Peptides against a protein of PDB entry 2YKT. Designs and how they scored, part 31

Target 1, 231 residues: chain A of PDB entry 2YKT
Amino acid sequence: SRSEEMHRLTENVYKTIMEQFNPSLRNFIAMGKNYEKALAGVTYAAKGYFDALVKMGELASESQGSKELGDVLFQMAEVHRQIQNQLEEMLKSFHNELLTQLEQKVELDSRYLSAALKKYQTEQRSKGDALDKCQAELKKLRKKSQGSKNPQKYSDKELQYIDAISNKQGELENYVSDGYKTALTEERRRFCFLVEKQCAVAKNSAAYHSKGKELLAQKLPLWQQACADPS

## One batch from the design tools (peptide)

Design b1_p17_1_s3 (made by RFdiffusion4, then SolubleMPNN; from b1_p17_1, 8 letters changed)
Fold by OpenDDE base, seed 5:
Structure b1_p17_1_s3 (fold): chain B 231 residues (1-231), chain A 17 residues (1-17)
Amino acid sequence: as target 1 above (231 residues)
Amino acid sequence: DEELKKLEEELKKIYES
């Protein structure tokens, strides 16, 4: 029946969220944490590299013929420091605005969806059983009427059951239809939440890339000319 | 019903943050 098909679709939406979306989201969070850790590792390694570059700048500053190149090397290290500060801000947002919030949500969501599905199933079954009961009673009444010498005796009761069946069928169809709309809304809400949080991170990432591009574009021409200038 | 309501409220807080 249409009601049974719609019921199956409703259950499948909840099952898809619980069995496909949520596990995939957990994996996404795990991959995000790994990425964050790797970027933190890059940050640490970069600090060591640019600290060593500063030492080379110190040596240049102490030389008789390369003093101005010391300033260039210091500027390179300082630009890196500024870019790194922007990266740290981006990583903070990545952690707090995306990973933490998704982790909190996915932890609660399995319980919520299980309870929501169970509630829907219980009420759907209750309405279905009530309908089946009325249909069975009507069938029994019709069998009695066919065997009776006075079928007219059962006519009023037959009409009452027909009306009850029609009403219960309508209620069941409406309930299942609303259930399906609710399930689709729940699914969409989860994807929207992911998109919105990823957009917030993307804005901060864009700021990081923009700042780095700006700083390097400003200084790189000066650095490229430093060796061409005779002292 | 009470458990579901509590879970709904907790999720609502996350969605509104």
Scores: peptide ipSAE 0.210, ipTM 0.845, DockQ to the pose 0.909
Fold by OpenDDE base, seed 1:
Structure b1_p17_1_s3 (fold): chain B 231 residues (1-231), chain A 17 residues (1-17)
Amino acid sequence: as target 1 above (231 residues)
Amino acid sequence: DEELKKLEEELKKIYES
């Protein structure tokens, strides 16, 4: 029946969230943590590299003929420091605004969805059972009427059952339809949450890249001319 | 129903954060 099909669709939405979306989200979070760790590792490794560059700058500053190049090398290291500071801010946001919140959500969501589905199923079954009961009673009544010497005595009761069946059928259909809409809304909410959190990450990432581009664009021409114009 | 309500409230806090 239409109501049975809609019921099946509703249950399938909940099952898809529980069995496909949530496990995939857990994996996404895990991959995010790995990515965060790798970026932190890059930051650490870069520090070592630019510390070594500073040492080269110190040697230039101590030289007789390359003192000005020492300043250039120090500037290069300083620009790196500023870029790394921006990266650290991005990473904090990535952790606190995306990963932590998703982790909290996915932890609660399995329990929530299980309870929500159970509630829906219980009420759907209750309405279905009530409908089935009325249909069964009507069938019994009609059987009695057919075997009766006075079938007219059952006519009013038959009409009452027909009306009750119609009403209960309508209620069931409406409930299941609403349930399906609710389930789809639950699914969409979860995807939207992910999109919104990822947008925040993208914004922070853009800020990081913009800052780096700005700093390097400002200084690079100066550095490129340093050897051509010795002091 | 009570458990569901509690879970809904907890999730609402996350969604609105």
Scores: peptide ipSAE 0.208, ipTM 0.841, DockQ to the pose 0.915
Fold by OpenDDE base, seed 3:
Structure b1_p17_1_s3 (fold): chain B 231 residues (1-231), chain A 17 residues (1-17)
Amino acid sequence: as target 1 above (231 residues)
Amino acid sequence: DEELKKLEEELKKIYES
């Protein structure tokens, strides 16, 4: 029946969220944590490199003929430090605004969806059983009427059951239809949440890249002229 | 029903954060 098909579709939406979306989201979170760790590793490695650059700057500052180049090397290291600080801020936001919130959501969502599906199934079954009962009673009544010398005695009851069946059928169809719409809305909400959180990541990333671009654009021309302009 | 309502409220807080 149409109601049975729609019921199956509704259950499949919940199952898809529980068995495909949520596990995939958990994996996404795990990959995010790995990415964060790798970026932290880059930060650490970069610190060593630019600390060594500072040492070269110190040597230049101690020289007689390259003293001004010491300042250039220090500026290069400082600009990198500022860029790295911006990256660390981005990573902090990435962790707190994306990973943590997604992790909390996915943990709660398994329990929520299980309960929601169970509630839907229970109510759907209840309505279905009530409909089946009325249909069965009508069938019994008709059999009794066929064996009776006075079939008109049962006419009013037959009409009552027909009306009840019609009403219950409509109620079941509406319930299942609404259930399906609700399930699709729940699915969309989860994807939308992911998109919104990823937008926050994109904004933070844009800020990081912008800061780096600005700092380097300001200083790089000066650094490029340092050797051409001896003291 | 009570458990479901609690879970709904908790999820709502996350969605609105």
Scores: peptide ipSAE 0.220, ipTM 0.847, DockQ to the pose 0.943
Fold by OpenDDE base, seed 2:
Structure b1_p17_1_s3 (fold): chain B 231 residues (1-231), chain A 17 residues (1-17)
Amino acid sequence: as target 1 above (231 residues)
Amino acid sequence: DEELKKLEEELKKIYES
């Protein structure tokens, strides 16, 4: 029936969220944490590299003929420090605005969706059972009427059951239809949340890349000229 | 369902954070 089909569709939406979306989201979070860890590793390794560059700058500053190159090397290290600070800010956003919130949501969502589905199923079954009961009673009444010498005795009651069946059928159909719309809304909300959180990360990532581009664009010409213009 | 209502409110807080 139409109501049965819609009911199956509704249950399938909840099932898809619980068995496909949420596990995939958990994996996404895990992959994000791995990515964050790798970037933190880059940060640490880069610090060592540019600290070593500073040491080279110190040696240049102590030289008789390369003092100005010391300043260049120090500038290179300083620009790196600024870029790295921006990266760390991006990573904080990545952690706090995406990963943590998604993790909290996905953990809670398992319980929520289970409860929501159970509520829907319980009410759907209740309405279905009530309909079935009325249909069964009408059938019994009709059998009694057919066997009776006075069928008119049951006519009013038959009409009452017919009306009740019609009303309950309509109520069930509406409930299942609304349930399906609700389920689809729940699914969409979860995708939207993911998109919104990714947008926040993307914004901060753009800031990181922009800052790096700006700093390097400003200084690189100066650094490139340093050896060609000895003092 | 009271439990469901509580869970809905908790999720709402996350969505609005």
Scores: peptide ipSAE 0.213, ipTM 0.846, DockQ to the pose 0.912

Design b1_p17_1_s4 (made by RFdiffusion4, then SolubleMPNN; from b1_p17_1, 5 letters changed)
Fold by OpenDDE base, seed 1:
Structure b1_p17_1_s4 (fold): chain B 231 residues (1-231), chain A 17 residues (1-17)
Amino acid sequence: as target 1 above (231 residues)
Amino acid sequence: DEELEELEKKLEEIEAK
């Protein structure tokens, strides 16, 4: 029946969220944590590299003929420091605004969806059972009427059951239809949450890249001329 | 129903951040 098919669709939406979306989201969070760790590792490794560059700048500053190049090397290291600071801020946001919130949500979501599905199923079954009961009673009544010498005795009751069945059928169909819409809304809600949080990450990433580009664009021409300008 | 309502509230709190 139409109601049965829609009921199956509704249950399948909840099952898809619980069995496909949520596990995939957990994996996404795990991959995000790995990515965060790797970027933190990059920051640490970069520090070592540019600290070594500073040492080269110190040597230049101590030289008799290359003192000005020492300042250039120090500037290069300083620009890097500023870029890395921006990266660290981005990573904090990535952790606090995306990963933590997704993790909190996914942990609660299994319980929520289970309860929501159970509520729907219970009410759907209740309405279905009530309908089935009325249909069964009508069938019994019709059998009695066929065996009776006075079928007219049952005519009013038959009409009452027919009306009740019609009303209960409509109620069931409406309930299942609303249930399906609700389920789809729940699914969309979860995807939208992910998209919104990822947008925040994208914004922070854009800021990081812009800052780096700005700093390097400002200084690079100066650095490129440093060797051409003897002291 | 009570459990469902509580869980919904918690989810809404997370989504509001």
Scores: peptide ipSAE 0.324, ipTM 0.883, DockQ to the pose 0.916
Fold by OpenDDE base, seed 4:
Structure b1_p17_1_s4 (fold): chain B 231 residues (1-231), chain A 17 residues (1-17)
Amino acid sequence: as target 1 above (231 residues)
Amino acid sequence: DEELEELEKKLEEIEAK
């Protein structure tokens, strides 16, 4: 029946979210944590590299003929520090606004979806069983009427069952239809949340890249000329 | 269902951030 098919579709939506989307989201979070760790590793490694660059700047400052190049090397390290600070801010946002929130949500969502599906199934079954019962009673009544010497005796009851079946059928169809719409909305809600959080990440990433570009664009011409200009 | 309502509220709170 139409209602049975729609019921199956509804259940499949919930199952897809629970069995496909949520596990995939957990994996996404895990990959995000790995990515965060790698970026933190880059930060640490970069610190060592630029600390070593500062040491080279110190040596230049101590030299007789390359003192001005010491300042250049220090500026390079300082610009790196500023870029690194921006990266750290981005990483904090990545962790706090994306990973933590997704992790909290996916944990709650498993319980939520289970409860939501169970509620839907219970109510759907209840309505279905009530309908089946009325249909069975009508069938019994008709059999009794066929065997009776006075079939007209059962006409009013038959009409009552027919009306009840019609009403229950309509209620079931509406309930299942609404259930399907709700399930699709729940699925979309989760994808939208992911998209919105990724947009926030993209904005933060853009800010990081922009800041780095601006800082380097300002200083790089000066650094490139440092060796051409005698002290 | 009180449990479902509570869970929904918690999810909404996360989504509102």
Scores: peptide ipSAE 0.328, ipTM 0.885, DockQ to the pose 0.903
Fold by OpenDDE base, seed 3:
Structure b1_p17_1_s4 (fold): chain B 231 residues (1-231), chain A 17 residues (1-17)
Amino acid sequence: as target 1 above (231 residues)
Amino acid sequence: DEELEELEKKLEEIEAK
């Protein structure tokens, strides 16, 4: 029946969220944590590299003929330090605004969806059972009427059951239809949340890249000229 | 129903951040 098909579709939406979306989201969070760790590793490795660059700058500063290049090397290291600081800020935001929130949400969502599905199933079954009962009673009444010497005695009751069946059928169809719309809305809500959080990540990433570009664009011409302008 | 409502509220709070 139409109602049965719609019911199956509704259940499938909930099942897809619980069995496909949420596990995939958990994996996404795990991959995010790995990515965060790797970026932290980059920051650490960069520190070693630029600390070594500072050492080269110190040597230049101690020289008689290359002192000004020492300042250039120090500036190079400092600019990259600032870029790394910006990366660390981005990572903090990535952790606190994305990963933590997604983790909290997915944990609660498993319980929520289970409860929501159970509520829907219980009410759907209740309405279905009530309809079936009414149909069964009508069938019994018709059998009695066929065996009766006075079929007109049952005519009013038959009409009442027919009306009741029609109403219950309509209620069931409406309930299942609304249930399906609700399920689709719940699915969309979860994807939208993910998209919104990724937009925040994108904004933070843009800020990081912009800061790096700005700092390097400001200093790079100066550094490129340093060897052409001996002291 | 009460549990469902509580969970829904908590989810909404997370989404509002």
Scores: peptide ipSAE 0.332, ipTM 0.885, DockQ to the pose 0.910
Fold by OpenDDE base, seed 2:
Structure b1_p17_1_s4 (fold): chain B 231 residues (1-231), chain A 17 residues (1-17)
Amino acid sequence: as target 1 above (231 residues)
Amino acid sequence: DEELEELEKKLEEIEAK
């Protein structure tokens, strides 16, 4: 029946969220944590590299003929420090605004969706059972009427059951239809949340890249000229 | 129903951040 089909569709939406979306989201979070760890590793390794560059700058500053190149090397290291600071800010946002919130939500969502589905199923079954009961009673009444010498005695009751069945059928169909719409809304809600959080990350990432680009664009011409200038 | 409502509120709180 139409209601049964819609019911199956509704349940499938909830099942898809619980069995496909949420596990995939957990994996997404895990991959995000791995990515964060790798970037933290980059930051650490970069520190060592640019600290070593500073040492080279110190040596240049102590030289007789390469003093100005010391300043260049220091500037290179300083620009890197600023870029890395921006990266750390991005990572902080990535952790706090995306990963943590998604993790909290996905864990809570398992319980929520289970409860929501259960509520829907319980009410759907209740309405279905009530309908079935009325249908059974009508059938019983009709059998009784057919066997009776006075069928007119049952005519009013038959009409009442017919009306009740019609109403209950309509209620069931409406409930299942609304349930399906609700389920789709729940699914969309979760994707929207993910998109919104990714947008926040994207903004922070853009800031990181812009800062790096600006700093390097400003200084690179100066650094490129340093060796051409007489000391 | 009460549990569901509580869980919904908690989810809404997370989404409001």
Scores: peptide ipSAE 0.331, ipTM 0.886, DockQ to the pose 0.913

Design b1_p17_2 (made by RFdiffusion4)
Fold by OpenDDE base, seed 4:
Structure b1_p17_2 (fold): chain B 231 residues (1-231), chain A 17 residues (1-17)
Amino acid sequence: as target 1 above (231 residues)
Amino acid sequence: FEEELEEMKEETEELEA
């Protein structure tokens, strides 16, 4: 029936969220944590590299003929520090505003969806069983009427069952239809949340890249000329 | 976000009752 098909569709939406979306989201979070760890590793490795660059700058500053190049090397390290600070801010946001929030939601969502699906199934079954009961009683009544010497005795009851069946059928169809819309809305809400959080990450990433570009664009011409004029 | 999470918890508890 139409209601049975819609019911199956509704259950399939919930099952897809529970069995496909949520596990995939957990994997996404895990991959995000790996990415965060790698970026933290880059931060650490970069610190070592630029600390070594500072040491080279110190040596230049101690030289008789390369003192000004010491300042250039220190500026290079300082610009790196500023860029790195921006990266760390981005990483904090990535952790706190994306990964942590998704992790908390996906953990709660398993319980929520299970309970929501069970409630829907229970109510759908209850309405279906009530309809089936009325249909069965109507069939019994019709059989009794066919075997009776006075069929008109059952006419009022037959009309009552027909009306009850019609009403229960309509209620079931509406309930299942609303259930399907609700399920689709639940699915969409989860994707929208992911998109919104990913947009925040993208904005933070853009800010990091912009800051780095600005700092380097300002200083790079000066650094490039440092060796051309032996002052 | 914390408010949204709390709302989800409340809804979950209501569904589980």
Scores: peptide ipSAE 0.203, ipTM 0.846, DockQ to the pose 0.891
Fold by OpenDDE base, seed 1:
Structure b1_p17_2 (fold): chain B 231 residues (1-231), chain A 17 residues (1-17)
Amino acid sequence: as target 1 above (231 residues)
Amino acid sequence: FEEELEEMKEETEELEA
């Protein structure tokens, strides 16, 4: 029936969230944590590299003929420090505003969805059973009427059951339809949350890249000329 | 976000009752 089909669709939405979306989201979070760790590792490794560059700048500053190049090397290291600070800010946001929040939600979601589905199923079954009962009673009444010498005795009851069946059918269809809309809304809000959080990450990432580009664009011409103009 | 989590907890509890 139409209601049975819609019921199956509704259950399938909940099952898809529980069995496909949530496990995939957990994996996404895990991959995000790995990515965060790798970026933190890059920051640490970069620090070592630019600390070594500073040491080269110190040696230049101590030289008789390359003092000005010491300042250039120090500037290079300083620009790096500023870029790394921006990266650290991005990483904090990535952790706090994306990963942690997703993790907290997905942990609670299994219980929520199970309870929501169970409630829907219970009520759907209740309405279905009530409809089936009325249909069965009408069928019994009709059989009794056909075997009776006075069929007119049952006419009013037959009309009552027909009306009850019509009403219960309508109620069931409406309930299942609303259930399906609710389930789709539940699915959509989860995807929307993910998209919104990714947008925040993207904004922070853009800020990081912009800052790095700005700093390097400002200084690079100066650094490129340093060897051509000995002082 | 904290408010959203609290709402989700409350809704879950209501559904489980």
Scores: peptide ipSAE 0.204, ipTM 0.847, DockQ to the pose 0.904
Fold by OpenDDE base, seed 5:
Structure b1_p17_2 (fold): chain B 231 residues (1-231), chain A 17 residues (1-17)
Amino acid sequence: as target 1 above (231 residues)
Amino acid sequence: FEEELEEMKEETEELEA
């Protein structure tokens, strides 16, 4: 029936969230943690490189003919430090605002969805069973009427069952329809949350890149000219 | 987010009752 098909669709939405979406989200979180670790590794490696650059700047500053180049090298290292600080800020946000929140939410969501599906199934079954019972009673009544010498005695009761069946069928159809809409809304909410959190990551990333671009754009012309200006 | 998480907990508890 239409209600049975819609019921199947509703259950499938919940199952898809529980069995496909949530496991995939857990994997996404794991991949995010790996990405965070790699970026932290980049940060550490970069520190070593620019610390070594500072050492070269110290040597230049100690020289008689290259003192000003020492300042340039120090500025290069300092700009990198500022860029790196921005990256670290982005990573903190990435961890706290994306990964941690998703992890907490996905853990709770398993219990929520299980309970929601169970409630829906219980109520759907209850309404279905009540409908089936009325249909069965009508069938019994009709058999009794056909075997009776006075069928007219059962006419009013037959009409009552017909009306009850119609009402219960309509109620079941409406309940299942609403259940399906609810399930789709639950699915959409989860995707929307992911999109919104990823937008926050994108904004933070944009800020990091913009800051780096600004700092480098400001200093690079000066650094490029340093060798052309003899001491 | 903390409020959202708390709401989800409450809803879960209600559904489990």
Scores: peptide ipSAE 0.202, ipTM 0.846, DockQ to the pose 0.889
Fold by OpenDDE base, seed 3:
Structure b1_p17_2 (fold): chain B 231 residues (1-231), chain A 17 residues (1-17)
Amino acid sequence: as target 1 above (231 residues)
Amino acid sequence: FEEELEEMKEETEELEA
């Protein structure tokens, strides 16, 4: 029936969220943690590289003919330090405002969805059973009427069952239809939350890239001319 | 976010009752 088909569709939406979306989201969080760790590793490795650059700057500063190049090398290292600091701030936000929040939400969502689906199934079944009961009673009544010498005795009751069946059928169809809309809304809400959090990541990433671009654009021309200027 | 999480908790509790 139409109601049965819509019921199956509704259940499939909940199952898709529970069995596909949420596990995939958990994996996404895990991959995010791995990405965070890798970026932290980059920051650490960069520190070693630029510390070594500072050492080269110290040697230049100790020289008689290259002292000014020491300052250039120090500036290069400092700018990169500032860029790395910006990356660290981005990573803190990535952890606290994305990964942690997603993890908390997905954990709670398993319970929520299970309860929501169960409630829907219980109520759907209750309405279906009530409809089936009325249909069965009408069938029994018609059998009694057919064997009776006075069929008119049952006419009013037959009309009452017909009306009840019609009303219950409509109620069931409406309930299942609303259930399907609700399920789709629940699915959409979860995707929207993910999109919104990724927008925050994008904003933080943009800030990181902008800061790096600005710092390097300001200093790079100066550094490029350093060897052309006599000491 | 904390408010959203609290709302989800409340909704879950209502559904489980």
Scores: peptide ipSAE 0.201, ipTM 0.844, DockQ to the pose 0.875

